Peptides against a protein of PDB entry 5D63. Designs and how they scored, part 180

Target 1, 292 residues: chain A of PDB entry 5D63
Amino acid sequence: SLRRGIYHIENAGVPSAIDLKDGSSSDGTPIVGWQFTPDTINWHQLWLAEPIPNVADTFTLCNLFSGTYMDLYNGSSEAGTAVNGWQGTAFTTNPHQLWTIKKSSDGTSYKIQNYGSKTFVDLVNGDSSDGAKIAGWTGTWDEGNPHQKWYFNRMSVSSAEAQAAIARNPHIHGTYRGYILDGEYLVLPNATFTQIWKDSGLPGSKWREQIYDCDDFAIAMKAAVGKWGADSWKANGFAIFCGVMLGVNKAGDAAHAYNFTLTKDHADIVFFEPQNGGYLNDIGYDSYMAFY

## One batch from the design tools (peptide; made by RFdiffusion4, then SolubleMPNN)

Design b2_p25_3_s2 (from b2_p25_3, 16 letters changed)
Fold by OpenDDE base, seed 1:
Structure b2_p25_3_s2 (fold): chain B 292 residues (1-292), chain A 25 residues (1-25)
Amino acid sequence: as target 1 above (292 residues)
Amino acid sequence: SMEKEIEEIRKKIAEAKAEYAALTA
């Protein structure tokens, strides 16, 4: 079953993703097929899937950028019905915005069925061009038509997944205590993470004993990421992943504060030194405290 | 002692986030 999370949704037949055109928040904004760039944010192509309680495999899909929801126009079951962005809420009862998402017959891709109309999200004619029509279309769950098959590339992690990644890392102190601040985290590509760091002013900040030292750098980075998130996305119900750690060296005579993020596969953490913008698998400290 | 303080901070942060969400709704 599909987990709550943020997804990049890619067609199984052609290299096209589900895109909210121009990221517009206007009601009726077309959802279209569009090219994407691997290992980038793909701003208009991220969707928060919120599971509906007590309705099996059924979700709302909120565009992360616009804060609007995937909507089947008038809930029509007619083939070719437009799929658009439209204002809504995460737990709406509007069947125009409720989507049953289950594995296709191939066991790897998903199909997206409108809860009300029972039609499927279809990349019309498998058109790989930018702006290609995405519409509701008749279909069945067992049909192998790639126009209606979608890969859900998970771009976020739950707090539990993050916790598990931390627990697997060898540079965690025996006294470690983690404090989880949110439930779901968008995991940024390193390039984006670094750009936020650059834009924060931290590269030009000077280390000063106690008044602006390691903890200030680490907290400033987290604050910068938080602000970036707030300024970049209109959807709610998620955070941007950026952790802060306090660690002690092996000798036990020095402590450090630093950041960390998740690897691309979300299975491990990588340490980030906010004083120089470096990514390290071993920062030379074992973490005894983290919050993220 | 430090752990307790951090936990208190976490709670305050959570409360602040909730308050902000309410104000911006």
Scores: peptide ipSAE 0.031, ipTM 0.415, DockQ to the pose 0.035
Fold by OpenDDE base, seed 4:
Structure b2_p25_3_s2 (fold): chain B 292 residues (1-292), chain A 25 residues (1-25)
Amino acid sequence: as target 1 above (292 residues)
Amino acid sequence: SMEKEIEEIRKKIAEAKAEYAALTA
């Protein structure tokens, strides 16, 4: 079953992703096929899948950028019915915005069926061009048509997944305590993470004993990421992953505050030094406390 | 101490989030 999370949704047949045109929040904004760049944010192409309680495999899909929801126009079962962004809520009862998402017959891709119409999200004609029509179309779950098959690339982690990633890291102190601040986290590419760091002004900040030292840098980075998130996305119900850690060195005679994020595969954490913008697998400290 | 400062910040964040949640409930 598909988990709650943020997904980049890519067509199984051609290198095209489900894109909310221009990221517009206007009702009726076309959802279209669009090219994407791997390992980047792909701003208009991220969707928060919120599972509907007590309705098996059924979700709303909120565009992360616009805060609007995937909507089958008038809930029509006609082939070619437009799929658009439309205002909504995560737990709506509007069948125009409810999508049953299950594995396709190939066991890897998903199909996206409108709950009401029972039609499927279709990249019309498998058109790989930017702006290609995405529509509701007749189909079946077992049909092999790649126009209706989608890879769900998970771009976020749950708090539990983050916790697990931390727990398996070898640089965690035995006395470690973690504080989870949110439930779902968009994991940024390092390039984006670094850009936020640069834009924060931290690269030009001066270390000063106690008044602006390691903890200040680490917190400033987290604040910068938080602000970036707030300024960048209209959807709610998720956070941007950026952790703060306190660690002690092996000798036990020095402590440090630093940041961390998750690796691309979300299986591990990588440490980030906000004083110099470096990423390290070993920052030289074992964490005894983190919040994220 | 560094730890104390971070703990205080963490606490403030948690409280703020809780307050926000209460307001939006």
Scores: peptide ipSAE 0.009, ipTM 0.376, DockQ to the pose 0.042; fails the geometry check
Fold by OpenDDE base, seed 3:
Structure b2_p25_3_s2 (fold): chain B 292 residues (1-292), chain A 25 residues (1-25)
Amino acid sequence: as target 1 above (292 residues)
Amino acid sequence: SMEKEIEEIRKKIAEAKAEYAALTA
């Protein structure tokens, strides 16, 4: 079953993703097929899937950027019915905004069925053009039509997944204590993470003994990422991944505070030095404390 | 708020340092 998370939803037939046109929060904004760039944010193409309690395989899909929800216009079962962004809530009872999402016949992609109409989200004619129509269309779960098959590429991690990634890292001290602050985290590409770092002013900040040293840099980076998240996205119910660690060196005679994020495959962590913007697999310290 | 989060983090850091000191003393 599909897990709660943030997804980039890509058509199985052509290189198009489900895109909320212009990221607009207006009711009735078209959802369309649009090209995407791998390993980038793809701002208008991220969707938070929230599972509905006690309704099997059924979700709301909130556009991360606009904070609006995928909505089948009037809940109509007619082929060609528009799929739009519309105001809503994560646990709505409105069938226009409830989507049953299950594996397709190929075992890799998913189909997205409207809960009420039982029609499927369809990239009309498999059109790969930017702005191509996405609509509700008749279909069945076992059909192989790629117009109605979608890859759900997970762009976030749960706190448990993050915890697991930390746990398998070799640079964790025996006295390690971790503090989880949120439940679901959007994982940023390094380029975006670095840009936030640059925009924070930290590259120009001066290290000063005690008054503004390693812990201040690390906390400032965490704060910058948090603010970036708040300023960039209208959806709620997730955080932006940026961890803080305190570590001790192998000799046990020096300590350091630094950041960390997750690798592209979300399986491992990579350390980030907020004093110089560097990414390292080994920062020279073993973490005895982290919060994220 | 972000300020509140930072304050909470500072407290956690302080706690962690104290715990570490106690364990390594």
Scores: peptide ipSAE 0.027, ipTM 0.486, DockQ to the pose 0.798
Fold by OpenDDE base, seed 5:
Structure b2_p25_3_s2 (fold): chain B 292 residues (1-292), chain A 25 residues (1-25)
Amino acid sequence: as target 1 above (292 residues)
Amino acid sequence: SMEKEIEEIRKKIAEAKAEYAALTA
């Protein structure tokens, strides 16, 4: 089954993603097909899938940017019914906003069926143009129509996945203790992570013994990412991944505070030095504490 | 004790995010 998380949803037939037009929070805002750039944020094209308790394979889809939900207009079963953004809640009982999401017959892509109407999210005519209509359309689970097949590219990790990535890293001290602050984390591309670092003022910050040293830099970066998240997204129920670690060197006579994020495949962590903006696979310390 | 405190912080953050979203909706 599809896991709770943030997804970039791409059509299986053409290079088009499910896009909330202009990221608008207004009720009735069209959801459309739109081009995307790999390994970027794609601001209006991220969707938080929240599983509905006790309803198999059924979710709400919240647009990360607008905080509104994917909504089949009037819940109509007519082919061509508009799919829009609309105000809602994660655990709504409104069938217009409930979507059953399961694997298609090809075993790789998913189909998105409205719970009430039993119609499917359809990129009309497979149109790859920006602004192409996305609508509810008749279909079946076993059909191979690429207009109704979607790849769900996971853009987030659960706290458990993050914990597992840390556990696999060789630069973790035997006394390590991690403190998990959130349940789901949007993982940023390094370019975005670096830009937040630059905008924070840290590149111009002066190191001062004890009063503003390694721990202050690391915490300042964490705070900057948190603020960026709050300022950038209207949806709730997720965080932006940015960790803080305390580590000790091999000799045991020096300690350091630093940041870390996840690699592109989410399988491992990479260390980030907030004093110079560098990414390292080995920062020269083994972590005995982290919070993220 | 630390874990308990972290859980309380998580709740506060969640509340803050909700408040912010409500103000900017």
Scores: peptide ipSAE 0.017, ipTM 0.363, DockQ to the pose 0.027

Design b2_p25_3_s3 (from b2_p25_3, 15 letters changed)
Fold by OpenDDE base, seed 2:
Structure b2_p25_3_s3 (fold): chain B 292 residues (1-292), chain A 25 residues (1-25)
Amino acid sequence: as target 1 above (292 residues)
Amino acid sequence: SMEEEIEALRRKIAEAKAEYAALTA
């Protein structure tokens, strides 16, 4: 079954993603097919899937940028019914905004069925052009039509997944304690992470003994990422991944504070030095504490 | 708030530093 998380939703037939037009928060904003760039944020094309308690395989889909929800207009079962962004809540009972999402017959892609109408989210005619119509359309779960099949590329990790990634890393001290602050984390590309670092002013910050040293740099980076998240996204219920670690060297006679993020495949962590913007697989310290 | 969260983290870091100092004494 599909896990709670943030997804980039890509058509199985053509290189097009589900896009909220202009990222607008207005009710009735069209959801359309649009091109995307791999390994980038794709701002208007990220969707938070929130599972509905006690309703199997059923979700709301919140656009991360606008904070509005995928909505089948008037819940109509007519083929060609508009799919739009509309105000809503994560646990709504409005069937216009409830979507049953299950694996397609190919076992890799998903189909997205409106809970009320039983029609499917359809890239009309498989049109790969920017602004192509996405609509509710008749279909079946076992049909192989790629117009109604979607890859859910997971762009976030749960706190448990982050914890597992940390646990797999060889640079963790035996006394390690982790403090989990949120439940779901958007994982940024390194390029975006670096840009936030640059924009924070940290590259020009002066190291000063005790008053502004390694822990201040690490916290400042986390604060910068937090601010970037708050300023960039209107949806709630997730955080931006940026960890802080305290580590001790192998000799046990020196400590350091630094950041970390997740690798592209979300399986491992990579260390980030906020004093110079470097990414390292081995920062020379074993972490005895982490905040994320 | 973000500021409250950052302050909480600073407090935790301070505690961790103190614990580390005790372990290495």
Scores: peptide ipSAE 0.029, ipTM 0.402, DockQ to the pose 0.737
Fold by OpenDDE base, seed 5:
Structure b2_p25_3_s3 (fold): chain B 292 residues (1-292), chain A 25 residues (1-25)
Amino acid sequence: as target 1 above (292 residues)
Amino acid sequence: SMEEEIEALRRKIAEAKAEYAALTA
């Protein structure tokens, strides 16, 4: 029942995440345990889980940074078999790259079983050190070994989830029309979103009547986020969340264009003013149109 | 329609992303 999405995958026993070493795209690059920083991007530790059609609870796991896939070396069922990054495709039939992911017996964490070998992704000895070995290991679905239990922290939203978050917001006009441009969105921490804004040149841009006003600022921000996404990640099949809204004030005599992103819990939207880099729960306008 | 155009743009973006990734891989 795991949803398609981008996940940060954390060990249930120690504060270590599944990391593709150096984010390398080379075949055979080790996947290892590594420390992480909460509420940051964790560049080499994000995985796109793509569900395989007509195969229950089975996924490929694509590293967002490298564009390569989690691969059990030679599909071996021997304990201690290396788990590496390897070239592949989202809907491969190669059992070395197919992973059955289901809840563990504790009902919170997941176990990751190789489809072919039936062994499980294991943080060997529960080692919390950077570079610790991750391997295929014998196990069962019901045993409680924390070396084989993983929390899937979802870092993305579907278009449907984004739509639902917008619908819950009180600052949406009755005539609202949304245009969905992508299916899955990586949601950035505000710090990263702000840094993209700073690097875009928008803080130094001058407002000019009609030729470079609110709509130009909002579109420029979205373009900057899109370019950042293209330059940062080698994986396909997802976008970076950054919306544009057109809104009207309560009096109905003024309009504005602005951006928006999602809150940390992905349940709500927050407005972003690209002219000053501010985040607001109420920007003073009700949206009648959005694209994201 | 706008919906049809949006879908066409989604496909174009996906293709562009794939081409860029292939170039930089």
Scores: peptide ipSAE 0.010, ipTM 0.360, DockQ to the pose 0.027; fails the geometry check
Fold by OpenDDE base, seed 1:
Structure b2_p25_3_s3 (fold): chain B 292 residues (1-292), chain A 25 residues (1-25)
Amino acid sequence: as target 1 above (292 residues)
Amino acid sequence: SMEEEIEALRRKIAEAKAEYAALTA
C-alpha cells in the first residue's frame, strides 16, 4: 500500500509528471502533464498523499506548492472531466478530492481512481507535451493502458525511516539519543540544500570562540532550512529534512556540532559541515545526540 | 542532562529561526 508522503507522480508511458499549472492556488487551476528534471525540486509537481483513516487505499493529494488539492471537477464520471486544484482539507469527505491509489497490474506503477466517480486519472492520449490534459477517464484496475498508470517517486521520509537510516550509520556513538521533531520530511537534493546554505549567509560567517562556534553554525543551517520551507510551500503537515548532530571524536577529547541529511535513496545519512558547506561520509565524530 | 541539552538547543533553534526571518524580511 502507498505510504503517507510527498510524491513526484510520473506517467508510466511518457516522461511527464502531474503538474499543477503555475502552482496557482486558485480554485479550478488545471492539473496538467508537464516535463520534469530528475534530481531537482519540481516545484509544482509535488503532492502530499494523506491517507484517509478507515478507507482502504484512499488519499487526498495536496499540492505542496499551492496547498490546494487534486479535485475531479463536479465529481463527474464522464470521460474527459477536468482534474483541477481546489481548496480543501487533508481529511475531507468530499469525494471529488478522494483518490483510491493502488498498484496497477504491472506491480510497479499505480492507478489513481476517484473515490466517487470510479474514473481514473488519465494523461489524455499519452500526450507528453507541457500542458497536456489530465482528466478523469473510464478504466479498470487491471488494464495496462499507460495513460492511467503512474509511478509514485517518494520525495519524503517518515521519522521512522530517518531513524532507521541513522541507525545504519557507523558513526553513531553508543550513547546516542535521537530526538524526532516532525513526522514527515521532504528530502532535498544536495544542490538545493547547498543553495539554502549559501543564501543563509553562513559562508561568510566567522567562527568565534563560544559566541558563534560549531553549534551556532549547525543551528543556523537548520533555521535556514526551516525558513526556506516555510517560505517555499503552502502545504502543511511536513517538514524539510535537516538534522543537527552533536558528536565526539574517537579520542574523546573533542566535540563538534554539525548537520546531516539523507542520501538520494533515503537509506543512509550524509554529514554536512555548515562551516564550509562540505558533504562527508565521515566527519570524524560519532554522534551522541541528534535532532531533526 | 541530555534532555536539558536538547531543550536548550530547541530554544536556540527557535531563536535562530526568528532571527533569520527578520534578516530576510
Scores: peptide ipSAE 0.028, ipTM 0.406, DockQ to the pose 0.114
Fold by OpenDDE base, seed 3:
Structure b2_p25_3_s3 (fold): chain B 292 residues (1-292), chain A 25 residues (1-25)
Amino acid sequence: as target 1 above (292 residues)
Amino acid sequence: SMEEEIEALRRKIAEAKAEYAALTA
């Protein structure tokens, strides 16, 4: 069963992803196949899958950038019906925007079926070109046609997954207390995380005793990431992952405040020093408090 | 690539916003 989360949705046959053309919020904006760059944000190609309560394996798909939803035009069952971005809500009853998502016959990829029409999201002719048509098309769940098979690359973590990653880390103090602020987190590539850090002005900030020291740097980074998220994405119901930790050294005679994010595989955390922009597996402190 | 161009623009916007925030603080 597909979990709630943010996904990069990639065709199983060709190196194309489901892309909202130009990231436009206009009703009727085409959803198309488009090339992507691995380990980058891929701005127009991120989709929040929200499971519909009491409807098995059925979701809305909200484009993270535009805040609009994947929509089968007029809910038509005709092959070749356009799939577009359209205004909507996460828990809509509009069958044009409800998608049943289950594993394909290969056990790795998914098929995306419109709840109403029972047609499938199809990369027409398996066209790998930028701007290739994505449409509703007749099909079956067991069919092996790669035009209708999609890899769901999860780009987010739940609060529980983040909590588990922290719990596995060896640099956690015995008195650790964690405070979870949100339910789902987009995990940024380090390059993007670093760019936010640079853009915040923190690299030019001067350390000053108590008035602007480690805690101020760490909180400023958290605030910068939060603002970046709010300014970058129109969808709601998720946060950008950036944690703050307070830690104590092994000797117990020094404390520090720092940030942390998740590794690429989302299984572990990596520490981030906002005073110099460094990523470390061991920052020299054991965390006794975190919020994220 | 288009994605790279979009990213570059996003960064520029972020920088401008950060500068503005610093100025108006």
Scores: peptide ipSAE 0.006, ipTM 0.316, DockQ to the pose 0.023; fails the geometry check

Design b2_p25_3_s4 (from b2_p25_3, 13 letters changed)
Fold by OpenDDE base, seed 3:
Structure b2_p25_3_s4 (fold): chain B 292 residues (1-292), chain A 25 residues (1-25)
Amino acid sequence: as target 1 above (292 residues)
Amino acid sequence: SMEAEIEELRRLFAEARARYAAETA
């Protein structure tokens, strides 16, 4: 079954993603097909899928940017019914905003069925143009129509997945303790991570013994990412991934504080040096403590 | 030893974290 997480939802037939038009929080804002750029944030095209307890394979879909939810207009079963953004809550009982999401017949893509109407989210006519209509449409789970098939590209990791990635890394000290702060993390592309670093003022910050050294840089970076998240997204229930580590060198005579994030495939971590903005597979230290 | 020092720091961190949680709950 689909796990709780943040997804970029892409049509299986054409290079179009489910987009909340202009990222607007207004009730009734159209959800449309729109082009996307791989390995970027795609601001209006990220959706938090929250599983409904005791309702199999059923979710709400919250737009990260607007904080509004995917909504079938009036819950109508008529083909061509508009799918819009609308205010809601993660665990709503409103069937207009409840979506059963299961694998399609191809075993890779998903179909998105409205819980109440039993119609499916449909990229009308498979239109690849920006602003193409997305609507509720009649269909079946077994139908091969690509208009109703969607790839769910997971853009986040659970705390458990992050923990597993850390555990696989060879640069972890035998005394390592990790402290998990949140449950689900949006993983940023390096370009975005770097931009946050640049905007934080850290590139111009001066290293000073004890008063502003490695730990200050690392904490400042985490704070900057946290602030960026708070300022950028209206949805709740997730964090932006940016870890802090304390490490010791092989000789045991030097310590360092640094950051880390996850690789593109979310399987590994990469270290980030907040003093120079560098990404490294080996930062020269083994971590004995992390929080993220 | 380094390990002992690290363990002490971990203890202090955990205690601080617990205090924070209690204060903000």
Scores: peptide ipSAE 0.016, ipTM 0.423, DockQ to the pose 0.047
Fold by OpenDDE base, seed 5:
Structure b2_p25_3_s4 (fold): chain B 292 residues (1-292), chain A 25 residues (1-25)
Amino acid sequence: as target 1 above (292 residues)
Amino acid sequence: SMEAEIEELRRLFAEARARYAAETA
């Protein structure tokens, strides 16, 4: 079954993603096919899938940028019915905004069926152009039509997945304790993470003994990422991944505070030095404490 | 000891987090 998380949803037939036009929060904003750039944020094309309790394989899809939800216009079962952004809630009972998402017959892609109408999200005519119509369309689960098949590229991790990635890292102290602050985390590309670091002013900050040293740099970076998240996205129920670690060196006579994020495949962590903006697989310390 | 200091930091953070949660509830 599809996990709760943030997804970039890409058509199986053409290089087009499900896009909320202009990221607008207005009711009735068209959802369209649009080109995307791999390994970037793709601002209007991220969707939080929230599973509905006690309804198998059924979700709401919240656009991260607008905070609105994927909505089948009037819940109509007519082929060609518009799919739009519309105000809603994560656990709505409105069948216009409930989507059953299961694997297609190819075992890799998913189909997205409206709970009420039983029609499927369709990239009309497989049109790869920007602004191409996405609509509800008749279909079956077994049909191989690529217009109705979608890859769900996971852009987030759960707290449990992050915890597992940390546990696999060789630079964790035997006394390590992690403090999990949120449940689901959008994982940023390094380029975006670095840009937030630059915009925070940290590159120009002066190290001062105790009054503004390693822990202050690390906390400032986490605060900057948090603020960036709050300022960038209207959806709730997720955080931006940026951790803080306290570590000790092998000799046990020096300590350091630093940041960390997840690698592209979400399987490992990478350390980030907020004093110089460097990414390191080995920062020279073993972490005894983290919060993220 | 280093281990004792680490445990103290853990305790302090946990307490701070709890206070923050209470203040923002």
Scores: peptide ipSAE 0.019, ipTM 0.442, DockQ to the pose 0.083; fails the geometry check
Fold by OpenDDE base, seed 1:
Structure b2_p25_3_s4 (fold): chain B 292 residues (1-292), chain A 25 residues (1-25)
Amino acid sequence: as target 1 above (292 residues)
Amino acid sequence: SMEAEIEELRRLFAEARARYAAETA
């Protein structure tokens, strides 16, 4: 079963992703196939899948950038019906915006069926060109047509998954306590994380004893990421992952505050030093507290 | 001691978190 989360949705047949054209929030904005760049944000191609309570395998799909929802135009069952962005809500009852998402017959990709029309999201003719039409199209769950098969690349983690990643890390103090602030987190590529750090002004900030030291740097980084998230995305119901840790050294006579994020595979954490922008597998401290 | 300081910080953060939750509920 597909978990709640943010996904980059890629066609199984060609290197094309589901894209909200220009990230526009206007009703009726075309959803199209578009090229993507691995290990980047892919701004208009991120979708928050919100599971509908008590309706098996059924979701709304909110475009992260625009805050609008994937919508089958007029809910029509006609092949070739446009799929667009449209205003909506996460738990709508509008069947135009409800999508049943289940594994295809190949066991790896998914098919996306409109709840009302029972047609499937289709990359028309498997066209790999930018702006290629995505439409509702007749199909079956067991059909092998790659035009209707999609890989859901998960770009976010739940708080539980983040907690598990922390638990696997060896640099955790015996007294560790984690404080979870949100439920779902977009995990940024390091390049984006670093750019936020640069834009925050922290690279030019001066360390000053007590008045602006490690904790101030770490909190400033988290604040910068939070602001970036608020300024960048119109969808709600998620946060941008940026943790703060307080740690103690092995000797137990020095403490430090620092940041951390998740590795690309979301299985581990990597430490981030906001005083110099470095990523480290071992920052020299064991964390006794984290909040994220 | 370091352990005492750690425990105090944990306590303070927990309290702050609880207050925040109450204010934003």
Scores: peptide ipSAE 0.018, ipTM 0.430, DockQ to the pose 0.048
Fold by OpenDDE base, seed 2:
Structure b2_p25_3_s4 (fold): chain B 292 residues (1-292), chain A 25 residues (1-25)
Amino acid sequence: as target 1 above (292 residues)
Amino acid sequence: SMEAEIEELRRLFAEARARYAAETA
């Protein structure tokens, strides 16, 4: 079954993603097909899938940017019914905003069925143009029509997945203690992570003994990412991944504070030095503490 | 608030350092 998380949802037939037009929070804003750039944020094209308790394979889909929800207009079963952004809540009982999401017959892509109408989210005519119509359309789970098949590319990790990635890293001290601050984390591309670092003013900050040293840099980076998240997204129920670590060197006679993020495949962590903006697989320290 | 979060993180840093010192003594 589909896990709770943030997804980039891409059509199986053409290079088009499910996009909330202009990222608008207005009720009735069209959801459309739109081009995307791999390994980037794709601002209007991220969706938080929240599973409904005790209803198998059923979710709400919240647009990360607008904070509104995928909504089948009037819950109509007519082919060509508009799919729009609309205000809602994560655990709504409104069948217009409840979507059964299951694997298609090909075992890789998903189909998105409205819970009430039993119609499917359809990229009309497989149109790859920006602004192409997405609508509810008649269909079956077994059909191979790529207009109704979608790849769910997971852009986030759970706290458990992050914990597992840390546990696999060879640079963790035997006394390690982790503090999990949130439940689900959007993982940023390094380019975005670096841009936040640049915009924070940290590149121009001067190291000063105790008054502004390694721990201050690491905490400032964490705060900058937190602020960026709050300023960038209207949806709730997730965080932006940016970890803070304290580590000790192999000799045990020096300590350091630094950041870390996840690799592209979410399987490992990479260390980030907030004093110079560098990414390292080995920062020269073993972590005995982390916040994330 | 961000200020509250930063304060909590600093507290956690202090706790972690103290724990490490005790466990590695």
Scores: peptide ipSAE 0.022, ipTM 0.441, DockQ to the pose 0.941

